# Ledger of designs, part 55: peptides against a protein of PDB entry 5VJI

Target 1, 62 residues: chain A of PDB entry 5VJI
Amino acid sequence: NTLVVLHKSGLLEITLKTKELIRQNQATQAELDQLKEQTQMFIEATKSRAPQAWAKLQASLT

## One batch from the design tools (peptide; made by RFdiffusion4, then SolubleMPNN)

Design b2_p24_3_s4 (from b2_p24_3, 15 letters changed)
Fold by OpenDDE base, seed 4:
Structure b2_p24_3_s4 (fold): chain B 62 residues (1-62), chain A 24 residues (1-24)
Amino acid sequence: as target 1 above (62 residues)
Amino acid sequence: SEDEKLLKLTLETKKKIAEEVEKK
């Protein structure tokens, strides 16, 4: 069957490694997006005179 | 057999992947 063939060829290992790399990339991207959002909230907080903006930023950091 | 054919194809594909990775 296909699974046995993939295993014997080593392509299954490559496939699984690729999936892991995709997962790691997604995790890194999520962290990056979070940092971007936090940066934006920081910018908004510095521009805003509303205490709520700082509260929102504080909540995002915890 | 079909499995043998697929194995051959898979090995060829593996080789091609390795070559592409080496080029980069």
Scores: peptide ipSAE 0.053, ipTM 0.626, DockQ to the pose 0.043
Fold by OpenDDE base, seed 1:
Structure b2_p24_3_s4 (fold): chain B 62 residues (1-62), chain A 24 residues (1-24)
Amino acid sequence: as target 1 above (62 residues)
Amino acid sequence: SEDEKLLKLTLETKKKIAEEVEKK
């Protein structure tokens, strides 16, 4: 049984762990991108002092 | 041949890995 061999060799576990790491990486990257966007909105808000810029930032944080 | 056996095993292994990865 190939699946049994994969399991016993540890390759299946490594494969599943790799998938999980990829998933976590994607989630972390999405959070990082969101943070970058929020940071840019914050910078723009501080520069312009325009209420619409602050509203845009507020919307991104909610 | 031995090469054919190895190829078959490799393909089967890849298939099983893919199936298990997609399952989770």
Scores: peptide ipSAE 0.060, ipTM 0.589, DockQ to the pose 0.099
Fold by OpenDDE base, seed 2:
Structure b2_p24_3_s4 (fold): chain B 62 residues (1-62), chain A 24 residues (1-24)
Amino acid sequence: as target 1 above (62 residues)
Amino acid sequence: SEDEKLLKLTLETKKKIAEEVEKK
């Protein structure tokens, strides 16, 4: 059957590795987006004297 | 058989993937 053919040829391993790389890429992208958001909150906190901006930044880091 | 044909195609595809990865 198809699954046996994929396993014996090594393509199943490649497919599973590819799926894992896609997952890791998505996780890394999410971390990057979070860092970008935290950076923006830091910029806003430094621009304003509003305590709410600093509180928002603090909450994002915990 | 159909499985033999698929195996041949699969091995060819695997080879092409490996070649593309090695080029980078």
Scores: peptide ipSAE 0.053, ipTM 0.625, DockQ to the pose 0.042
Fold by OpenDDE base, seed 5:
Structure b2_p24_3_s4 (fold): chain B 62 residues (1-62), chain A 24 residues (1-24)
Amino acid sequence: as target 1 above (62 residues)
Amino acid sequence: SEDEKLLKLTLETKKKIAEEVEKK
């Protein structure tokens, strides 16, 4: 069957490793996006002088 | 057999993938 053939050829191992690397890359990208959002909230808080803006930032960092 | 044909194709594909990865 196809699964046995993929295993014997080594392609299954390569495919599984590739999938794991893609997953890790996606997780890292998500963390980066979150940091970008937090940075934007920080910028807005520094401009606002409003306590609620700082509270929003603090909540995002928790 | 069909499995033998697929194995040959799979090995060829693996070789091509490896060559592309090594270029970078």
Scores: peptide ipSAE 0.055, ipTM 0.631, DockQ to the pose 0.043

Design b2_p24_4_s1 (from b2_p24_4, 15 letters changed)
Fold by OpenDDE base, seed 3:
Formats: structure tokens, sequence, C-alpha cells
Structure b2_p24_4_s1 (fold): chain B 62 residues (1-62), chain A 24 residues (1-24)
């Protein structure tokens, strides 16, 4: 059984943990992308001085 | 980074063990 061999070798642990690290990395990247977007909305809000740009930023923070 | 580094170290140890067994 391949699963038993992977478990005994320790490769299963590595595989599972690597998968989890990839997932965490993806989550962190999504948070970073959101922060970048919020930063861009903040920049646009400061440039335009338009209430709508601030409203968009506020909506992104909720 | 720490967890990944620990996994890399473990992978290196597994490689070492495999290489030792192949040499026997």
Amino acid sequence: as target 1 above (62 residues)
Amino acid sequence: MKELQELLLKLEELKRKIEEEVKK
C-alpha cells in the first residue's frame, strides 16, 4: 500500500504539511492582495477627494 | 518559513537515509 510506505518513510508527513503550507501561503497572499487593493483605494480616495472613493474604501474595510 | 525549513531538514534526513540504504 503506497500510503503505508509514505507514512513509514515520513513522506506523508512532509506531503501533508507541504499542502498545508501551500494553503497558508495562498491565504496570506489573498490577504496581501486585499491589503494592496485597500491601499490603492486609499490612494485614489486621497487623490480624488470624492466621497465615493472613500465609501469604496470603507466598504472594503468592513 | 520555520515550518518549511523543518520540513526541508526532514527531507534532507530522509534523502540521507535512502542513500545509506542504497549503499548497503
Scores: peptide ipSAE 0.056, ipTM 0.545, DockQ to the pose 0.116
Fold by OpenDDE base, seed 4:
Structure b2_p24_4_s1 (fold): chain B 62 residues (1-62), chain A 24 residues (1-24)
Amino acid sequence: as target 1 above (62 residues)
Amino acid sequence: MKELQELLLKLEELKRKIEEEVKK
């Protein structure tokens, strides 16, 4: 049984933890990307002074 | 960062154990 061999070797622990770290990294990256997008929307809103740009920013923050 | 470092150390220890078993 491959699962038993992986468990006994300690590779299962590494595999599972690595998968979790990848997931956490992806989540953090998504949050960072969202913040970057919101920052860009803020910059555009300040430049255009258009109510629509502020409405777009507001929608991204809710 | 700490968790990844701990995993790296564990991987290095497993590598060492494998190398020792292959030498037997």
Scores: peptide ipSAE 0.055, ipTM 0.543, DockQ to the pose 0.119
Fold by OpenDDE base, seed 2:
Structure b2_p24_4_s1 (fold): chain B 62 residues (1-62), chain A 24 residues (1-24)
Amino acid sequence: as target 1 above (62 residues)
Amino acid sequence: MKELQELLLKLEELKRKIEEEVKK
């Protein structure tokens, strides 16, 4: 049984932990991308002085 | 970083064990 061999060798633990680290990395990257987008909307709001740009930023924060 | 380091140490230990068994 391959699963038993993987478990006994410790490779199953490594595989599962690696999968979790990949998931966490992807989640953190998504948060960073969202923050970058929000930062860009903030920059545009400050440049345009348009109420619509602030409304767009506010909508992104909800 | 700590969790990745722990995994690397575990991989190094597995490598050592494999090398020991191959030498027998």
Scores: peptide ipSAE 0.053, ipTM 0.543, DockQ to the pose 0.114
Fold by OpenDDE base, seed 5:
Structure b2_p24_4_s1 (fold): chain B 62 residues (1-62), chain A 24 residues (1-24)
Amino acid sequence: as target 1 above (62 residues)
Amino acid sequence: MKELQELLLKLEELKRKIEEEVKK
């Protein structure tokens, strides 16, 4: 059984941990992208005298 | 980054063990 050989060699541990690191990287990237979008909405809200830009920012923070 | 470095060290250790077994 290939899975048993991978477990005994330690390659399964490497594979599982690599998968987790990829997942964490993807989650961090998603948070960064969200923060960038919120920052852009904040910049637009500060430039605009229109209440709609602040409403969009508020909706993104909930 | 530390976790990835630990995995790389483990992979290098496994490579060394495989090379030692092939040389027997």
Scores: peptide ipSAE 0.054, ipTM 0.544, DockQ to the pose 0.121

Design b2_p24_4_s2 (from b2_p24_4, 11 letters changed)
Fold by OpenDDE base, seed 1:
Structure b2_p24_4_s2 (fold): chain B 62 residues (1-62), chain A 24 residues (1-24)
Amino acid sequence: as target 1 above (62 residues)
Amino acid sequence: MEELEKLLEKLEELKREIEEEVER
């Protein structure tokens, strides 16, 4: 059957692995974007010396 | 005709099984 052919060709494994890599890349990208935002809040907190900027940073780290 | 319809149905089922496996 087509599924057996796809499995035996290794294309199913490649497809599933590619999907998993896309999912992992999306998760890593979201973490990276969060880290960039936290870094920006840290920069603003250090510049402004405002307690509110530190509170925003702290809220982003929890 | 009936045999061909059964073959087509089986191909549709295999397509669904592949899609479900890729969706997992």
Scores: peptide ipSAE 0.023, ipTM 0.457, DockQ to the pose 0.036
Fold by OpenDDE base, seed 3:
Structure b2_p24_4_s2 (fold): chain B 62 residues (1-62), chain A 24 residues (1-24)
Amino acid sequence: as target 1 above (62 residues)
Amino acid sequence: MEELEKLLEKLEELKREIEEEVER
């Protein structure tokens, strides 16, 4: 069958690995976006005298 | 994301079924 051919050619393994790498890349991108947002909230908290900016930062770290 | 995870799960299941068939 087509699946046996894909397995024997190594194409199935490449396909699975590629999908896993895409998933990992998406997860890493989400973590980077979260870190960017936290960094922005930190910058705003340091510029602001408003306790609310620190509360938003604290909520993002939990 | 969920659709990609479901697709990966299906491919992993198919991989397992093929491995079990090749080992017979």
Scores: peptide ipSAE 0.046, ipTM 0.565, DockQ to the pose 0.100
Fold by OpenDDE base, seed 5:
Structure b2_p24_4_s2 (fold): chain B 62 residues (1-62), chain A 24 residues (1-24)
Amino acid sequence: as target 1 above (62 residues)
Amino acid sequence: MEELEKLLEKLEELKREIEEEVER
């Protein structure tokens, strides 16, 4: 049945594309969360003038 | 990841049900 073959092919493509988009979204979200944490450590380092807060920020950037 | 795997499994089930109905 030609309709069944087209349906199988289309749904498989959408499924694989959806899986890839979710993976990319998860990677981007992890980068945003890391940037948010680094930004918070930077704000704390600038406020405290404590060498330990700068050392913590430096460790997060490596 | 587990939630995505469950969603994909459910999509595969629905695909099979639609295929069976179209072949009837």
Scores: peptide ipSAE 0.034, ipTM 0.529, DockQ to the pose 0.223
Fold by OpenDDE base, seed 2:
Structure b2_p24_4_s2 (fold): chain B 62 residues (1-62), chain A 24 residues (1-24)
Amino acid sequence: as target 1 above (62 residues)
Amino acid sequence: MEELEKLLEKLEELKREIEEEVER
């Protein structure tokens, strides 16, 4: 059975671990992109005295 | 993301089924 060979060779474990690492990488990338956007909104809010830029930042933090 | 999670779940199920078959 090919699946038994994949299990015994460790290739099944590597496949599962690779899929989990891809999932974790995607989650970390989404958090990083959100943090970059929030950082940009914070920079804009500090440069502008406009209450609208602070409102956008506040909306991104909720 | 949902498709990858479904694929991971299916691979985990197959892993368990293979482990149970090898231990018998």
Scores: peptide ipSAE 0.046, ipTM 0.567, DockQ to the pose 0.099

Design b2_p24_4_s3 (from b2_p24_4, 9 letters changed)
Fold by OpenDDE base, seed 5:
Structure b2_p24_4_s3 (fold): chain B 62 residues (1-62), chain A 24 residues (1-24)
Amino acid sequence: as target 1 above (62 residues)
Amino acid sequence: MEELQKLLEELKELEEEIREKVEE
């Protein structure tokens, strides 16, 4: 059975750990992308003095 | 970073064990 061979060789554990690390990396990347977008909206709000730009930023933080 | 480094070391050890068994 291939699963038994993978388990005995340690490859199953490595595969599962790699999958979890990929998932965590994707979650962290999504948080970074959101922070970058919020930072851009903040820069635009400070430049424009437009109340609408502040409203967009506030909506993104909720 | 640390968990990925551990995984890379485990992979290197496994590659070496496989190599040794194929050369015997």
Scores: peptide ipSAE 0.033, ipTM 0.504, DockQ to the pose 0.123
Fold by OpenDDE base, seed 1:
Structure b2_p24_4_s3 (fold): chain B 62 residues (1-62), chain A 24 residues (1-24)
Amino acid sequence: as target 1 above (62 residues)
Amino acid sequence: MEELQKLLEELKELEEEIREKVEE
């Protein structure tokens, strides 16, 4: 049975671990992109002094 | 992003096929 060979060789474990690492990488990238956006909104809020820019930043943090 | 999501789905499908065959 090819599946038994894949399991015994550790290839299944490597495949599942690779899947999990891909998922974690995607999650970390999404968090990084969100942080970049929040940083831009913070820079805009500090420059404009407009209450609307602070409201946008606050909404992004909740 | 799309290619990475595609690869993730392919790995998910492979996991399910493997799970089904182990339960048989």
Scores: peptide ipSAE 0.032, ipTM 0.552, DockQ to the pose 0.169
Fold by OpenDDE base, seed 4:
Structure b2_p24_4_s3 (fold): chain B 62 residues (1-62), chain A 24 residues (1-24)
Amino acid sequence: as target 1 above (62 residues)
Amino acid sequence: MEELQKLLEELKELEEEIREKVEE
């Protein structure tokens, strides 16, 4: 059984940990991308002085 | 970063264990 061999070799634990680290990295990257987008919306809101740009920013923060 | 460092250490330990078993 390949699963038993992977478990006994320690490769299963490493594989599972690697998958979890990839998941956490992806989540952190998504949060970073969201923050970058919110920062851009803030910059645009300050430049345009348009209420619509502030409304978009506010909607992204809720 | 700590969890990645642990994983890298586990990989190094596994590589050493594999090397020892191949030399036996």
Scores: peptide ipSAE 0.034, ipTM 0.514, DockQ to the pose 0.114
Fold by OpenDDE base, seed 2:
Structure b2_p24_4_s3 (fold): chain B 62 residues (1-62), chain A 24 residues (1-24)
Amino acid sequence: as target 1 above (62 residues)
Amino acid sequence: MEELQKLLEELKELEEEIREKVEE
């Protein structure tokens, strides 16, 4: 049985762990992209001193 | 991102196929 061979070789565990690591990587990447966007809005708000840039930043943090 | 999502779906399909074969 191919499944018994996959289980005994550890390939099944590696495959399932790889799937979970991919999922976690995608979630972490989404958080990183959000943080990058918020950082850019913060830089723009500090440079422009425009109330609109601060309002945009505030909206992204809520 | 697209290729990574494809690989995730392939691994999900493989997991389901494996699960079905274990339950048989």
Scores: peptide ipSAE 0.032, ipTM 0.553, DockQ to the pose 0.173

Design b2_p24_4_s4 (from b2_p24_4, 12 letters changed)
Fold by OpenDDE base, seed 2:
Structure b2_p24_4_s4 (fold): chain B 62 residues (1-62), chain A 24 residues (1-24)
Amino acid sequence: as target 1 above (62 residues)
Amino acid sequence: MKELEELLKKLKELEKEIEKKVKE
């Protein structure tokens, strides 16, 4: 049984932990991308002085 | 980073164990 061999060797643990680290990295990257977008909306709001730009920023924060 | 370093350490240990078994 390949699964038993992987478990006994410790490769299963490595595989599962690697998968989890990839998931965490992807989640962190998504948060960073969201923050970058919010930062861009903030920059646009400060430049335009338009109430609509602030409303867009506020909507992105909820 | 620490968790990845631990995994790399474990992988390196497994490589050594495999190498020992291949030489036997």
Scores: peptide ipSAE 0.035, ipTM 0.498, DockQ to the pose 0.117
Fold by OpenDDE base, seed 1:
Structure b2_p24_4_s4 (fold): chain B 62 residues (1-62), chain A 24 residues (1-24)
Amino acid sequence: as target 1 above (62 residues)
Amino acid sequence: MKELEELLKKLKELEKEIEKKVKE
């Protein structure tokens, strides 16, 4: 049984933990990307002084 | 990062053990 061999070798543990780490990394990356986008909208709002740019930023923070 | 490094270390150890068994 391949599953038993993978378990006994410790490769199953590595595989499962690696998958979890990838998932956590993806979640953290998504949060980071959102923060970068919000930061960009903040920069644009401060430059343009346009109420619409502030409205976009507010919508992104909700 | 530390946890991934430990997993990579374990993987490298397993590769060495497999290599030894293949040569025997």
Scores: peptide ipSAE 0.035, ipTM 0.498, DockQ to the pose 0.137
Fold by OpenDDE base, seed 4:
Structure b2_p24_4_s4 (fold): chain B 62 residues (1-62), chain A 24 residues (1-24)
Amino acid sequence: as target 1 above (62 residues)
Amino acid sequence: MKELEELLKKLKELEKEIEKKVKE
């Protein structure tokens, strides 16, 4: 059984942990991208002074 | 970071063990 061989070799542990680290990295990257977008919306809202830009920012924060 | 470093260390050790067995 290939799964038994992978487990005994320690490759299963590496594979599972690597998959989890990739998932966590992707989640952290998505949060960072969202924060960057919110920061940009904040900058635009401060420049334009338009209520629509503030409404857009507020919608992104909820 | 530490978890990844530990995994990389373990991977390198497994590579050495595999290489040793292939030479046997």
Scores: peptide ipSAE 0.036, ipTM 0.498, DockQ to the pose 0.127
Fold by OpenDDE base, seed 5:
Structure b2_p24_4_s4 (fold): chain B 62 residues (1-62), chain A 24 residues (1-24)
Amino acid sequence: as target 1 above (62 residues)
Amino acid sequence: MKELEELLKKLKELEKEIEKKVKE
């Protein structure tokens, strides 16, 4: 059984941990992208006297 | 980073064990 060989060699542990690290990296990247977008909306809201830009920023923070 | 370094170390150890078995 290939699964038993992978478990005994420790390759299964490496594979499972690698999958978890990829998932954590993807989650951190999504948070970073959201923060970049919110920062851009904040810059636009400060440059414009338009209440609509502040409404968009407020909607993104909920 | 430390966890990935430990996994890479373990992978290199497994590669050495496989190489020894192939040369046998």
Scores: peptide ipSAE 0.035, ipTM 0.497, DockQ to the pose 0.130

Design b2_p24_5_s1 (from b2_p24_5, 15 letters changed)
Fold by OpenDDE base, seed 4:
Structure b2_p24_5_s1 (fold): chain B 62 residues (1-62), chain A 24 residues (1-24)
Amino acid sequence: as target 1 above (62 residues)
Amino acid sequence: EKKKELLEKALKLAEEMVKEALAE
């Protein structure tokens, strides 16, 4: 079947590895986006005299 | 030719499987 053909050709291994790399990239990007958001909240907290900004930052770090 | 047609169908299916596997 086609799965056997993909396996024997090496394309299955490449495809599965590519899927894993895409997944890892997405996970890393999500972590990066979270860090960016936390950084923005930190900046806003330092600029603001409002305790709400610090509360939001603390909530994001837990 | 039946053999050629079968091979073409198999290749097309394989291509679709790869595309599906790479789809996010």
Scores: peptide ipSAE 0.058, ipTM 0.598, DockQ to the pose 0.379
Fold by OpenDDE base, seed 3:
Structure b2_p24_5_s1 (fold): chain B 62 residues (1-62), chain A 24 residues (1-24)
Amino acid sequence: as target 1 above (62 residues)
Amino acid sequence: EKKKELLEKALKLAEEMVKEALAE
């Protein structure tokens, strides 16, 4: 059947690997976006020297 | 021939699976 042919040709493995790589890429991008946000909060905290900015940063890290 | 037809069908199936993976 088609599934057997897909498996034997290696296309199934490639397709599944592609799906996994896309998933991993999305997860990594989300982590990167979070880090960027946290970095921005850190920059704001250092500039303002206001307790509120540090509190906001602390809340994001906990 | 039969082999070529089966490979073409397998390719189309793989393409559809990739499209599904790209869908958000």
Scores: peptide ipSAE 0.090, ipTM 0.649, DockQ to the pose 0.767
Fold by OpenDDE base, seed 1:
Structure b2_p24_5_s1 (fold): chain B 62 residues (1-62), chain A 24 residues (1-24)
Amino acid sequence: as target 1 above (62 residues)
Amino acid sequence: EKKKELLEKALKLAEEMVKEALAE
């Protein structure tokens, strides 16, 4: 049985762990992208006296 | 027989998981 072979060889465990790592990577990447966007808004807010830029940043942080 | 069916389904799932993992 292939499933038994996969289990006994440890490949099933590796596969499951890999899938979990991929999931975690995706979640971390999403957080990173959000941080990048917030950083950009912060930079733009510091360059402008427009309160709209700060309001936009504030909205993104909540 | 029911056990065999469950094992076959588990095998199919495992194969799909392997394919997905290799695709990334």
Scores: peptide ipSAE 0.067, ipTM 0.636, DockQ to the pose 0.212
Fold by OpenDDE base, seed 5:
Structure b2_p24_5_s1 (fold): chain B 62 residues (1-62), chain A 24 residues (1-24)
Amino acid sequence: as target 1 above (62 residues)
Amino acid sequence: EKKKELLEKALKLAEEMVKEALAE
C-alpha cells in the first residue's frame, strides 16, 4: 500500500522529522519570548523604586 | 505499471504531508 511505499522510500521519516523540528522550534521560541519578557520586567524593576514592579516580576517567575 | 502508480501515489501523499508540516 501507499503507506508502506512511503515508509520504505524514507519520505515518511523525513516528513515526521520535519514536523517534529517545527514543533520544537515553536516551543523554543515561546520560551525565548518568555525570557525576553522576564528580562524586560527585571529592567523596569531595577529602574523603578515601586514595590509593584518587583511584585510583578516575582509573579512571572512562579 | 502498478509499481509506477504506487510510487506516484506515495509521492503525492508525501507532498501533501510536507505542505501540512510546513504550514504555520
Scores: peptide ipSAE 0.080, ipTM 0.648, DockQ to the pose 0.653

Design b2_p24_5_s2 (from b2_p24_5, 16 letters changed)
Fold by OpenDDE base, seed 1:
Structure b2_p24_5_s2 (fold): chain B 62 residues (1-62), chain A 24 residues (1-24)
Amino acid sequence: as target 1 above (62 residues)
Amino acid sequence: SEKQKLLEEAKKLAKELVEKAKQE
């Protein structure tokens, strides 16, 4: 059984840990992208002085 | 980093597997 061989060799542990690190990296990247978007909304809100732009920013923080 | 530690573990395991295969 391939799964048993992978488990006994230690490759399964490495594979599972690698998948977890990829997941964590993707989650961190998503948070970074969200922060970039929020920063852009903040810049637009300060430039436009429009209540709608501030409302969009506040909605993104909730 | 965890990534670097995992890479070193993978390298160690690869070397061990090669040595075991040579002995069989």
Scores: peptide ipSAE 0.031, ipTM 0.507, DockQ to the pose 0.036
Fold by OpenDDE base, seed 4:
Structure b2_p24_5_s2 (fold): chain B 62 residues (1-62), chain A 24 residues (1-24)
Amino acid sequence: as target 1 above (62 residues)
Amino acid sequence: SEKQKLLEEAKKLAKELVEKAKQE
């Protein structure tokens, strides 16, 4: 079957490791997106006189 | 890096597969 062929060729290992790299990349991207959001909340908190903006930022850092 | 290691392994396997195919 296809799985046996992939295993014997070594392509299964490459495929699985590639999937792991994709997962790690997605996780890193999520961290970057979170940082971007936190940066935006920081900007809004700095511009705003509303204490709620600082509360949102504080909540995001916990 | 892990990426570079996988690329090198893929390159190695590709060369091996080509050589095997030529012998068939």
Scores: peptide ipSAE 0.031, ipTM 0.505, DockQ to the pose 0.034
Fold by OpenDDE base, seed 5:
Structure b2_p24_5_s2 (fold): chain B 62 residues (1-62), chain A 24 residues (1-24)
Amino acid sequence: as target 1 above (62 residues)
Amino acid sequence: SEKQKLLEEAKKLAKELVEKAKQE
């Protein structure tokens, strides 16, 4: 049984932990991307002074 | 760091496997 061999060798633990790290990295990256987008909308709102730009930013924060 | 721990574990296992293979 391949699964039993992987477990006994310690490779299963490494594989499962690696999958978890990938998941956590993806979640953190998504949060970072959201922050970057919000930062860009803030910059645009400050430059344009247009009410719609501020409304767009506010909507992103809800 | 969990990442560093996993790297060390992988390195240890790799060395052990190499040594076993040399003895066979």
Scores: peptide ipSAE 0.031, ipTM 0.494, DockQ to the pose 0.036
Fold by OpenDDE base, seed 2:
Structure b2_p24_5_s2 (fold): chain B 62 residues (1-62), chain A 24 residues (1-24)
Amino acid sequence: as target 1 above (62 residues)
Amino acid sequence: SEKQKLLEEAKKLAKELVEKAKQE
């Protein structure tokens, strides 16, 4: 049984942990991208002083 | 870190597998 061999060798643990790290990395990257977008909206709101820009920023923080 | 721990584990396993293969 290939699965048993992978388990006993330790490769299964490494593989599963690697997959989890990839997942976490992707989630963290998504959060980072969101923060970058929010930062840009904040900059634009500060520059334009337009109510619409502040409304967009506030909506993004929900 | 988890990454560093995993890398060390993988390295250890690789060395063990190579040594076992040489003995066979």
Scores: peptide ipSAE 0.031, ipTM 0.499, DockQ to the pose 0.035

